# Peptides against a protein of PDB entry 4LZF, part 91

Target 1, 155 residues: chain A of PDB entry 4LZF
Amino acid sequence: GGRLVVFPNGTRKELSADGQTVKVMFFNGDVKHTMPDQRVIYYYAEAQTTHITYPDGMEVLQFPNNQTEKHFPDGRKEITFPDQTVKTLHPDGREESVLTDGTIIQLNPDGSKVIQFNTGQREIHTADFKRREYPDGTVKTVYSDGRQETQYPTG

## One batch from the design tools (peptide; made by RFdiffusion4, then SolubleMPNN)

Design b2_p17_5_s2 (from b2_p17_5, 8 letters changed)
Fold by OpenDDE base, seed 2:
Structure b2_p17_5_s2 (fold): chain B 155 residues (1-155), chain A 17 residues (1-17)
Amino acid sequence: as target 1 above (155 residues)
Amino acid sequence: DAFEQELRARAAANLSL
């Protein structure tokens, strides 16, 4: 059978019969589950936040406002905001946001920005220009000096 | 971030009991 250990401070530890599942209910209301797959689920009672750690080093945070953060072993982070926007932070400093309408916004370490619109249009922002690419192959560029250039489709 | 560090510290304190 399972075991229950009650500590003097009020912390309780439940052990499954096979010893593969451990539930610790801390005196402060926090709860820690150790699962057979070796993932650890920690619930912070005061913050109402769940933190899951995996054996491979992946971590998942679930906040009371419905924000979820995934921390990958390679240093990448993926944030799902309450509005369901998904933001990925890459180890190289690149950031990508996927909006609910399908628009993708990329921020690059060099300060450039790329917007892939759900219409198929793409906009590139650099220190030197803003460029709009259209699905038909037209490209319009506005340079920082005010010059404008239109490149028409090939073919 | 600072909040995550606070949570980690709290968890570590509980585990030290």
Scores: peptide ipSAE 0.238, ipTM 0.841, DockQ to the pose 0.592
Fold by OpenDDE base, seed 4:
Structure b2_p17_5_s2 (fold): chain B 155 residues (1-155), chain A 17 residues (1-17)
Amino acid sequence: as target 1 above (155 residues)
Amino acid sequence: DAFEQELRARAAANLSL
């Protein structure tokens, strides 16, 4: 059978019969589960937040507003917002947001921004210009000095 | 993130019991 340990402060520790699952219910309402797969699930009662740590270094945070954050061992972070937008932060400083409509927004370490619209249009933002690329090959550029240029497709 | 730091501190406090 399993074991139950009750501490004087009210913390309770439940051990499975096989010893592979440990559940600690802290006096403050927090709960810690150690699972057979060695993941640790910590629930913060007051914050209603779940923090899962994996033996490979992966971490998952689940917030009460339905936001989820994944922290990968390679340093990458993936945030799923309540609206289901997914933002990925890369170790090199690149950020990518995928909107529910399929729009992709990329922020590059050099400060440039690329928006891939669901329409197939792409917009590129740099310090020097904003450029819109159209599926037909037309490219419109607005430079920082106010100059505008249109490049027409060849063919 | 201040919130994450607070949560980490709370978890650490519980583990020290």
Scores: peptide ipSAE 0.240, ipTM 0.842, DockQ to the pose 0.571
Fold by OpenDDE base, seed 1:
Structure b2_p17_5_s2 (fold): chain B 155 residues (1-155), chain A 17 residues (1-17)
Amino acid sequence: as target 1 above (155 residues)
Amino acid sequence: DAFEQELRARAAANLSL
C-alpha cells in the first residue's frame, strides 16, 4: 500500500504503493509532485505559480494570470500570454509573436522586422527600406533616401 | 530572472527542511 509520512514541521509526504508517485505537501503550502514520467510539478502557494520540470531539461511555468512560459533545452523560450498571443524568443536573438488573428511579427537579430498580416500582406523593415508585399504580387518599397519603388506582378 | 531565482530558492529551502 501507499505510505504517509508526517514530519514534525507539518510537512506531509504521500508515496504511492508502486513508489512511482510522490506528493510532498510542505508546511508553507507548497506542493511537489514527482510523477511516473519523471516530471516534477512544483506548486508555489504564495505565488500561485506552477513549475514543471521534465527529465530532458524542459521547464514550464504557469502563472496565476494565465500566462505560461516554456523553457526549452535548446535555450528557446515560448511565452503564451493571457490573451493567447504566443511569443518565441530564440537563442540567436530572434523573436517571433503569433497573434490570435494569425498575424506574425518577427524581430531579427540584425534589427530588421517582418510582419506577416492575416490579410496575406507582408511588411519588411530594414535599415535601408520599408517594403510592403501584397497578395497580388505588387511590392512597394520606400528606401531610406526617400526613393519609392513599385514592382508590379507580371501576367 | 530574479523572480524565477526566488522561486528556486524557496523550493530548495523546502527540500532542505
Scores: peptide ipSAE 0.243, ipTM 0.843, DockQ to the pose 0.560
Fold by OpenDDE base, seed 5:
Structure b2_p17_5_s2 (fold): chain B 155 residues (1-155), chain A 17 residues (1-17)
Amino acid sequence: as target 1 above (155 residues)
Amino acid sequence: DAFEQELRARAAANLSL
């Protein structure tokens, strides 16, 4: 059978018969589950937030607003917002957002921005220009000095 | 972030009691 330990402060610890599952119910309402796969599920009662830690260093946070954050061992973070937009933050400073309509927005460490529209158009923002690439191969560029250039497809 | 650090501190405090 399992085992129940009750501590003087009111914390309760439940152990499964095999000892592979441990549930700690803290006096402050927090709950900690240690699972057979060694993941730890911690519930913060006040914040209503679930924090899962994995043996490989992966962490998952689930917030009461339905936002989910994944913290990868390599330092990458993936945020799923309540609206289901997914934002990835890379260790090099690059950020990518995937919108529900399929649009992808990339912010690069050099300050450039790339938008891949769901229409197949692509927009590139740099310090020197804003460029729109069209599916037919047309490219329109507006330079910072106001000059405009159109490159027509060759095919 | 600061919020996550606070949560971790809370968890650590619970384990120390």
Scores: peptide ipSAE 0.248, ipTM 0.844, DockQ to the pose 0.542

Design b2_p17_5_s3 (from b2_p17_5, 9 letters changed)
Fold by OpenDDE base, seed 5:
Structure b2_p17_5_s3 (fold): chain B 155 residues (1-155), chain A 17 residues (1-17)
Amino acid sequence: as target 1 above (155 residues)
Amino acid sequence: DEFEKELRERQRAVLDE
């Protein structure tokens, strides 16, 4: 059978009979589960937040406001906001946000920005220009000096 | 950052085992 250890401070530790599962119920209400697959599920009682750590180094936080944060072993971070926008932070400094309407916003380490609109239009922002690419192949560029250029598709 | 905040809180709780 399993075992229950009760500590003087009120913390309780449950051990499964096979020794593969450990449940620690801390005196403050937090709960820590060590699972057979070696993942650790930690529940913060006061914050009502769940923190899962995986043996490969993956970590996931789930907040009561419906926000989720993931830390990947490769250093990438992914945040799912309460509004369901997903923001990815890459180790190279690049950031991507996917909005619920399908719009994708990319921030590059060089400071440039690319917006892929749900309409199929794409907009590129650099220090030198803003460029709008249309689904029909038309490209409009507004340069920092005020010059405007339209490139029409061939065919 | 909420992630780092929670990590610090967990560190304290683990020491109570």
Scores: peptide ipSAE 0.026, ipTM 0.637, DockQ to the pose 0.437
Fold by OpenDDE base, seed 2:
Structure b2_p17_5_s3 (fold): chain B 155 residues (1-155), chain A 17 residues (1-17)
Amino acid sequence: as target 1 above (155 residues)
Amino acid sequence: DEFEKELRERQRAVLDE
């Protein structure tokens, strides 16, 4: 069967019968789980934060405010905010946020921004203009110099 | 981001069985 080792400093180590699961309860309240799939789950007691590391290099942090952050081996980061907005930071500098209403906001490395609204409308922000594209094909552009242009769909 | 901010040094203890 499993066994429990209690150390003089108060740390406790619980070992499963097969030795594939190890739980260390440190004297400071931190907890470390080593799982059969080789992931390591570390709980920081003071911060009430869980940190999971995977064999492939994936890392996940879970915060007490319900925010989670994932660091992928390819350098991509994914943040799930408490409101369930998901923000992805790509290695090339591009950022994408998916809001709970379905709106997608893309920030590009050149500073431009694209918003895909849940209504099907699309807004493009550049240094030179803001452009709104409508599902019917209408396009409205406001240029940085104040000029405005409306393009109507062909019949 | 909060990932780097909240990442703390893990407990390191020598556990002798």
Scores: peptide ipSAE 0.035, ipTM 0.645, DockQ to the pose 0.339
Fold by OpenDDE base, seed 3:
Order: structure tokens, then sequence, then C-alpha cells
Structure b2_p17_5_s3 (fold): chain B 155 residues (1-155), chain A 17 residues (1-17)
């Protein structure tokens, strides 16, 4: 069957009967779970933070303020904020935030910004202009030189 | 970036084997 090992320093190690699940309760309050799927779940007692590492290199941090951060093997990072906004940082420098109301905000490496509103409208910000695109096909542009242009849909 | 902060502050205990 399973077994419990108690070390002189107070650390305790619990082993499943097959040895595939290991739980270490360290003397400092930290807890380490090694699972059959090879993921490691480490709980930092002082920080009250859970850190999960996966065999493929993925890492997940769960913080006491309800924030979660994921680091993917491809270099992508995903942050779920306490308000449930999800921000993705891509390896190419692009950042994308998805708000709880469905609005998507994209920051591009060239400095441009795109907002996809939950109303279906889209706004593009560049060094040269701000542009609003409407669901009916109307496009309004304000250029940096002061010029304004409205493009109407064709019927 | 709480992730990087956590990594730098990591203090893991060691088994007494």
Amino acid sequence: as target 1 above (155 residues)
Amino acid sequence: DEFEKELRERQRAVLDE
C-alpha cells in the first residue's frame, strides 16, 4: 500500500501504492505534488501562490488575488486579471485584451491599436489617422493633418 | 508581471534525505 515517510526536519512525504503520486509537505509549510501525468504542483505557503509546471514547459501561476498567469512553451503569455479580463502577449510583440463585455483591444508592434467594440464597430488608431468602421459599411477617418473623410456604403 | 516576481522570490524547502 501507500506509505508515509517522516524526516527528522519535520518534512513529510506521502507515496501512493504505485509510487506515481507523491505529496511532500515541507517543514516550512510548502507543499509539492508530483502527479502521474508528470505535472508538478507547488504551493508556496508564505506567498499563498500555486505554481504548476508541465512536462512540455508550460507554467501556470495562481495568485491569492485571483490573478492567473500562464507561460506557454511558444513564448506566449496569458494573464487573467481578477476582473476576468484576459490579456495575451504574443512572441511577435502583439498584445490582445479581451474584456468581459466582449470588447477586444489589440496593440500592434508598430504602435497601432485596434478596438473591436461589442457593438460591431471597429476603431483603428495609427500614427497617421484614427478610423471608425461601422457595421453598415460607413467609414469615418480623421487624419493627423486635420483632413476628415467619410466613406459611405454602396447600395 | 507577478510571474517574474514570484520566480525571483522562490524559496523552496529541501528534503532531509
Scores: peptide ipSAE 0.031, ipTM 0.635, DockQ to the pose 0.352
Fold by OpenDDE base, seed 4:
Structure b2_p17_5_s3 (fold): chain B 155 residues (1-155), chain A 17 residues (1-17)
Amino acid sequence: as target 1 above (155 residues)
Amino acid sequence: DEFEKELRERQRAVLDE
């Protein structure tokens, strides 16, 4: 059978019969599960947040507002917001947000921004201009000095 | 990003066993 250890401070430790599952119920209400697959599930009682750590270095936080944050072993971070927008922070400094409507927003390390709209239009923001690319091939550019340029498609 | 905040709030308990 399993074992239960009760500590003087009120913390409780439950061990499975095989010893592969450990549940620690801390005096403050936090809970820590060590699973046979070596993942550790920690519940923060006050914050009502679940933190999962995996043996490969993956970490996942689940917040009470339905936000989820993932830290991947490769250094990538992924945030799923309550509205289900997914933001990915890449190790190279690039950030990508995928909105629920399919729009993709990319922030590049050089400060430029690219928006891929669900309509097929793409907008590029740089220090020098904002450029809108249309599905028909039209490209409109507004430069930082106020100048505007339109490039028309071929055909 | 509340990730680092939560890490700092983790209870560190050393259990005898």
Scores: peptide ipSAE 0.032, ipTM 0.647, DockQ to the pose 0.439

Design b2_p17_5_s4 (from b2_p17_5, 6 letters changed)
Fold by OpenDDE base, seed 5:
Structure b2_p17_5_s4 (fold): chain B 155 residues (1-155), chain A 17 residues (1-17)
Amino acid sequence: as target 1 above (155 residues)
Amino acid sequence: DKFEQELRARAEAERDF
């Protein structure tokens, strides 16, 4: 059968009969589960946070405010905020936010920004201009010097 | 940063292993 080990400090360790599942209940209220698939589930009692580590290096954090963070082995991070906005941080420095209304905001390493609105419009921000692309193919550019250009789809 | 805080908390808890 399973085994229960009780440590002098009050920590308890439960071992499954097959030895593939280990549950540690720490004296401070934290809990650690080691699963047969080698994932480790940490529960931090004070922070009320769950932290899952996977054998491939993937990590998932679940915070009490409903924020979730995924840390991928390649260095990418995905944050789901309490408002359900999803932000992806790429190892190359790119950041992408997907808002609940469907708007997508992309920040590029070169400092440029692209906003894809839920209306189908797209806005590009660079050091030299802001450009708005409309669903009908019209493109309006406002340059940093104040000059404006409008390009129509029919030329 | 919440992630770093949790990592430190884990390191403290792991002393029972």
Scores: peptide ipSAE 0.026, ipTM 0.652, DockQ to the pose 0.423
Fold by OpenDDE base, seed 1:
Order: sequence, then structure tokens, then C-alpha cells
Structure b2_p17_5_s4 (fold): chain B 155 residues (1-155), chain A 17 residues (1-17)
Amino acid sequence: as target 1 above (155 residues)
Amino acid sequence: DKFEQELRARAEAERDF
């Protein structure tokens, strides 16, 4: 059968009969499961958070506010916020947010920002200007010096 | 950072090992 070890501090360790599952119930209420597939599922009782670590290095965090974070082995992080916005943090420093309406916001390592609106409009922010590109080919630029420029699809 | 907080909490919880 299974085995149960009780530690002096109140922590309990339960081993399945087949030895493939280990459950540790810590004195503080946290729980750690080591699964046959080598996943480790850690539950933080006070924070009500679940943290799963996979043998390939992937990690998944599930927070009580419905936020989920995936940490990929390549260093990429994907955050699903409670509002269902998905934000990807890339190892090169790029950040991309996909809003529920399909709008995409990209933050680049150089500090520039690009917004691809669901309407087909695109906005570019740099240190020197903000630029709005319209589906009809019109481009409006507001420069940091206050100058404005409009480029029309026709001359 | 929630992730950092959870890592710290785990370290405290697992100190008996």
C-alpha cells in the first residue's frame, strides 16, 4: 500500500502504492504533487495559486483572479489577464498584447510602439513622432517638435 | 510580480526539506 510520513513540523508526505505519485501537505497548508509524468503541481493555500512545472522547463501559474501565466523554456512568457487580453513577453524584449477586439499592441526594445487596430488603422510611436496610417492610404504624422504632416493617397 | 511572490512562498514552504 501507500506510505504516509508525518514530520515534526506537521508536514505530511504521502506516497502512492506504485510509488509514482508523491503528495506533500506542508504545515502552512500548501500542497505539492509530483506526478508520474514528472509534472510538479504546487498549490499555495494562502494565495490560492497553482504553479505547475513541467520536465521540459515549462511553467504554468494560475491565479485566483483568473490570470494565467505560461513560462516557456525559451524564455517567452504568455500572460492571459482576467479581461482575456493576452500579453506575450519575448526574450528579445518585445511585448505584444492582443486585445479581445483583435487590436494588437507591440512594444519594441527600442521603446517604439506599434498599434494595429481592428479597423485596419495602424499607429506608430517613436521618440520623434506619432504616425497614424489609414486604410485609404492617408498617413498623418505629429512630430515631437510640434510639426504635423499629412500624406494623401493621391497627390 | 506575482511570480516572484510565489517563488518566495514556495521557498518558505519547502524549507523543511
Scores: peptide ipSAE 0.028, ipTM 0.649, DockQ to the pose 0.396
Fold by OpenDDE base, seed 4:
Structure b2_p17_5_s4 (fold): chain B 155 residues (1-155), chain A 17 residues (1-17)
Amino acid sequence: as target 1 above (155 residues)
Amino acid sequence: DKFEQELRARAEAERDF
């Protein structure tokens, strides 16, 4: 049969008969499950957050506000916000956000930013300028010095 | 950062293990 260990502080540890599953119920209400596949499921009672760690280094956090974070072994982090925006942080410093409306926001390690709007417009932010590209081929650039330039598709 | 907060909370809770 299983084994139950009760600690003086009220923490309880339940072991499966095969010892492959461990459930720890901490005195503070936290719960830790160690599974046969070596994943660890930790529930933070106060924060009402679930944290799953996998043996390959993958981690998943589920927050009570419906935010989910995935931490990949390669160092990539994926955050699904309550509004279902998905933000990916790459180990090279690049960040990409995909909004529910289809807008994609890319932040590059060099500090540049690219917004691909769902309308087909694209906006590029650099140290030197902000540029808006329109589906018709019009390009508007506002330079850091305040100068503006418009390029028209008809050349 | 929520992640860091939770890690700290876990470290404190797991002291009994």
Scores: peptide ipSAE 0.023, ipTM 0.633, DockQ to the pose 0.420
Fold by OpenDDE base, seed 3:
Structure b2_p17_5_s4 (fold): chain B 155 residues (1-155), chain A 17 residues (1-17)
Amino acid sequence: as target 1 above (155 residues)
Amino acid sequence: DKFEQELRARAEAERDF
C-alpha cells in the first residue's frame, strides 16, 4: 500500500503504492506533487500560485489573478493576461501581442512597430516614417521630415 | 519579479526536507 512519512518539522510525504506519485505537504503550507510523467506541480500557499515544471524544461505559472505565464526551454515566454490578451516574448527580442478583438501588435528589436487591426488596416512605425496600409491597397505615409505620400492602388 | 520570488520561497521550504 501507500506510505506516509511525517517529519519532525511537520512536513508530510505521501507516496503511492508504486512510488510513482509523491505528495509533499510542507510545514509552510506549500504542496509539491511529483507525477509519474515527471511533472512537478508546486503550490505556493502564501502567493496562491501554481508552478508546473516539465522534464523538457517547460515551466507554467498560474497566478491567483488568472494570469498564466509559460516559459519555454528556448527562452520564449508567453503571457496570458487576465483580460485574455496573449503576449509572446521571443528570444530575439521581438514581442507580439494578440488582443481579444483580433488586433495584433508586433514590436521589433530595431524599435519598429507593426499593428494589424481587426479592420484589415495595417500600421507600420519606423524611425523614418509612419505608414497606414488600407485593404483596398491605398498606402499613406508620413515621413519624419514632414513629407507625406499617398500611393493609390493599381486599378 | 514574481517568478524569482517564488523560486526563493520554494528553495527555503525544500532545504529542510
Scores: peptide ipSAE 0.045, ipTM 0.718, DockQ to the pose 0.412

Design b2_p17_6_s1 (from b2_p17_6, 6 letters changed)
Fold by OpenDDE base, seed 2:
Structure b2_p17_6_s1 (fold): chain B 155 residues (1-155), chain A 17 residues (1-17)
Amino acid sequence: as target 1 above (155 residues)
Amino acid sequence: PEPEPPYPLFPRPPPPL
């Protein structure tokens, strides 16, 4: 069987029979699991937040509001919001949000924005123009000077 | 005798992004 150690401060440590799993129950209610695969699962009792760290540097956070975050070793972060929108933050500063309706919103480091609507329409925002692309190939552009241009599908 | 485990790693978890 496993071993239980009770410390004077009230912290408890459980060791599995094989020694591969360690569970520390801190006096403040926090819980730390060290798993055979070397991942560490830390539960913050007051915040009701779970933080998982992996040997490769991957981190997973689970918040009480149902938000989850993946922090990748390369610096990329993936946030699943309570509404199930998934936002990816890239190391280069690019951000991508995937909405539950299939809409994709991309924010680029240069400040440009691209929206891929679930209707198949695409909208591009730059410093110079706002452009709407339609599934039929029509493209409407509104330039920063107010000029408008429509390009029709070529036959 | 087993040493006491360290105190909690952080005073609080990282804040949500």
Scores: peptide ipSAE 0.115, ipTM 0.743, DockQ to the pose 0.789
Fold by OpenDDE base, seed 3:
Structure b2_p17_6_s1 (fold): chain B 155 residues (1-155), chain A 17 residues (1-17)
Amino acid sequence: as target 1 above (155 residues)
Amino acid sequence: PEPEPPYPLFPRPPPPL
């Protein structure tokens, strides 16, 4: 059978019969689960935050405001906000946000910004211009010096 | 016990323009 150890400080440790699952209930209300797959689930009682660590280095954080964060071993981070927007931070400094309406916002390391609208339009922001690309092939550019250019589709 | 709990690392981005 399983085993229960009660420590003098009030912490309790429960071991499964096979010894593969360990549950520690700390005196402060925190709970630590060590699972057979070697993932560790730690619950912070005061903060109501769950922290999961995986053997490969993946970490998952679940916050009481319904935000979740995934920290990948390669340095990438993925944040799911309470409104279900997903933001990815890449190791190269690129950031990408995917909105619930399908709009994608990309921030590039060079400072440029690209917005892919759910309508099929795309907007590109650089230090030199803002450019709007339309599905029909029309391209409108407003340069930083105030000059404007429209390129019409061929055909 | 484990160290202090973590907090959200990144704030919510502003709404798109």
Scores: peptide ipSAE 0.044, ipTM 0.674, DockQ to the pose 0.064
Fold by OpenDDE base, seed 1:
Structure b2_p17_6_s1 (fold): chain B 155 residues (1-155), chain A 17 residues (1-17)
Amino acid sequence: as target 1 above (155 residues)
Amino acid sequence: PEPEPPYPLFPRPPPPL
């Protein structure tokens, strides 16, 4: 069977019979689970936040407002907001947001922005122009000098 | 005998991004 150790400071440690699972219940209400797969699940009682660390360096944070963050070993971060929007932060500075309606917003390191609307329209923002691409192949461009151009489908 | 009683991890988790 398992074993329970009670420390003088009030911390309690439960060990599974096989020794592969350890649960530490700290005197402050925090809880630490060490799992057979070597992941560590730490619950911060005051913050009501769960922090999972994996052997490969991945980390998962679960906040009381239902936000979840994944911190990948390569430096990428993925945030699932309470509204279920998913935002990815790439190590190169690129950011991508996927909205619940299917809209995708990309912010590039060079400052350009791309929006893929759920309607099939796409908008590209650069230092030189703003461009709207339509599903029928029409492209409207507004250049930084104020010039406007419309390109129609060839066919 | 068990080692020193474990203590909670500090610092607290970072705030949400």
Scores: peptide ipSAE 0.124, ipTM 0.736, DockQ to the pose 0.740
Fold by OpenDDE base, seed 4:
Structure b2_p17_6_s1 (fold): chain B 155 residues (1-155), chain A 17 residues (1-17)
Amino acid sequence: as target 1 above (155 residues)
Amino acid sequence: PEPEPPYPLFPRPPPPL
């Protein structure tokens, strides 16, 4: 069957009978699970944080505040905030947040911002203007100098 | 025989983003 090794420093190591699962309970309260699929689940007791590493380079962090982070092998990071907002950080510097109400906020590397509201309205923010696009095709632009422009749909 | 006792990983994980 499985076996338990108890070390003088207080660390305990449990091995499954098949040897595919290893659980190390460290003297400081940390816990390390090595799983048959080669993922490693490490629990930091003091920080109350779980760190999962996968053989493909995927990493998952689970924080005590209920924030979860996925670090993808391609460099993308996905953050699920405690409020369940999901933010994706792309390797190119683009950020996308999906709010619980369905609103999508995109921050672009050039500093521009796009908000896709759950109402179907879209707002574009640049250094020069804020532009609101309405589902009917109306577009309102407020420029940084205070000038305003409204473009009406054809029809 | 079992090798040296394992030790916790250091440093601690980074804070939340």
Scores: peptide ipSAE 0.120, ipTM 0.732, DockQ to the pose 0.736

Design b2_p17_6_s2 (from b2_p17_6, 8 letters changed)
Fold by OpenDDE base, seed 5:
Structure b2_p17_6_s2 (fold): chain B 155 residues (1-155), chain A 17 residues (1-17)
Amino acid sequence: as target 1 above (155 residues)
Amino acid sequence: AVPEPPYPLFPRPPPPL
């Protein structure tokens, strides 16, 4: 069967019968689970935070404010905010946010910004202009010098 | 002989981004 070890400092260690699952309940309230698949689930009692580490380098953090973070081995991070907005931070510096209404906001390393609205409209922001693209193919551009241009659909 | 007890991980978890 399984085994329970109680240490003098109050830490408890539970081992499964097969030895593949280990649960350590630390004297400070922290809990560490080592699973058969080699993932480690660590609960920080004081911070009320769960930290899961995977053998491939993946990490998942669950915070008490209901925020979840995924840290991918390639350096990408995905944050699910309490409001369920999902933000992805790419290693190249690009950031993408998906709002609950379906709007997608992209921040590019060059400083440009692209918003894909749930209405099908798209807005592009650069140092030189703001551009609005409409579902019908109309494109309106306002340049930094105040010039405005409208491009009409070719239908 | 009972092995030495493990200790909690330090430092604390990283703060939320």
Scores: peptide ipSAE 0.156, ipTM 0.748, DockQ to the pose 0.701
Fold by OpenDDE base, seed 1:
Structure b2_p17_6_s2 (fold): chain B 155 residues (1-155), chain A 17 residues (1-17)
Amino acid sequence: as target 1 above (155 residues)
Amino acid sequence: AVPEPPYPLFPRPPPPL
């Protein structure tokens, strides 16, 4: 069967019968689970935060406000906010947010911004212009010099 | 020798992004 070790400092260590699962209950209320798949689940009692580390370098943070963060080995981070918006931070500095209504917001490293609305409209912001693209093919552009241009769909 | 008991991890987890 399993074993329970109780240390003088109040920490308890539970070992499964096969030795592949280890649960450490620290004196401060923290809990560390080492699983057979080598993931480590650490619960910080004071912060009420769960931190999962995987052998490949993947990390998952679960915060008490229901926010979840995934830290990928390639440096990408994915945040699921309590409202279920998902934001991805790319190593190159690009950021993408997917809203619950289907809207996608992209922030590019060059400072440009693209919004794909759930209506099918798209808005592009650059240093030179702001552009709105409509589902019918109409494109309206306001240039930085104040010039405005409308491009109509052509058959 | 008596094995040293494990201790909690420090520092505390990073704040949310």
Scores: peptide ipSAE 0.156, ipTM 0.740, DockQ to the pose 0.670
Fold by OpenDDE base, seed 3:
Structure b2_p17_6_s2 (fold): chain B 155 residues (1-155), chain A 17 residues (1-17)
Amino acid sequence: as target 1 above (155 residues)
Amino acid sequence: AVPEPPYPLFPRPPPPL
């Protein structure tokens, strides 16, 4: 059978019969589960936050506001917001947000911004211009000097 | 020999990003 160890400080440790699962219930209300797959699930009682660590270095945070964060071993972070928007922070400084309507917003390390609308239109923001590209091939550009140009599709 | 009790992790986890 399993074992239960009760410590003088109030912490309790439960061991499965096979020894592969360990549950520690700390005196402060925190809970730590060590699983057979070497995943560690830590619950912070005061913060109501769950922190899962994987043997490959992956980490998952679940916050009480329903936000979830994945911290990948390569340094990438993926945030799922309560509204289900997903934001990815890349190690190179690029940020990408995917909205629930399918719109993709990219912030580049050079300061440029690209919006891929769910309509097929694309908007590009640079230091020099704002450009709107339309599915029919029309391109409208507003330059930083106030000049505006329209490029019409061929045909 | 009585083993030392494990202690909770401190500090608390970071806030959401």
Scores: peptide ipSAE 0.149, ipTM 0.731, DockQ to the pose 0.679
Fold by OpenDDE base, seed 2:
Structure b2_p17_6_s2 (fold): chain B 155 residues (1-155), chain A 17 residues (1-17)
Amino acid sequence: as target 1 above (155 residues)
Amino acid sequence: AVPEPPYPLFPRPPPPL
């Protein structure tokens, strides 16, 4: 069957009968699970944080405040905040937040910002203008010089 | 040979983003 090894420092190691699952209970309260699928689940007792590492380089963090993070091998990070907002950090510096009401906020590396509201309206912020697009096709632009422009829908 | 006891990972996990 399985076996239990108890070390002099207080660390305990449990091995499944097939040797495919290993559970290490460290003397400090940390726990490490090595699974048959080669994922490693590490629990930090003091921080109450779970860190899962996958063989493809994916990492998942679960924090005690209910925040979860996915760190993708390509450098992308996906954060689920306690309020259930999901934020994606892209390797190119782009950030996207999806709010619980369906609003999407995109921050671009050049400092521009795009908000897709749940109403169907969209707002674009650049160094040169702030633009609001309406579902009916109306577009209102306020330029940095104070000029305002309204573009009416075609049709 | 008796294997050395495993030790917990250091440093601690990164803080939340």
Scores: peptide ipSAE 0.153, ipTM 0.736, DockQ to the pose 0.702

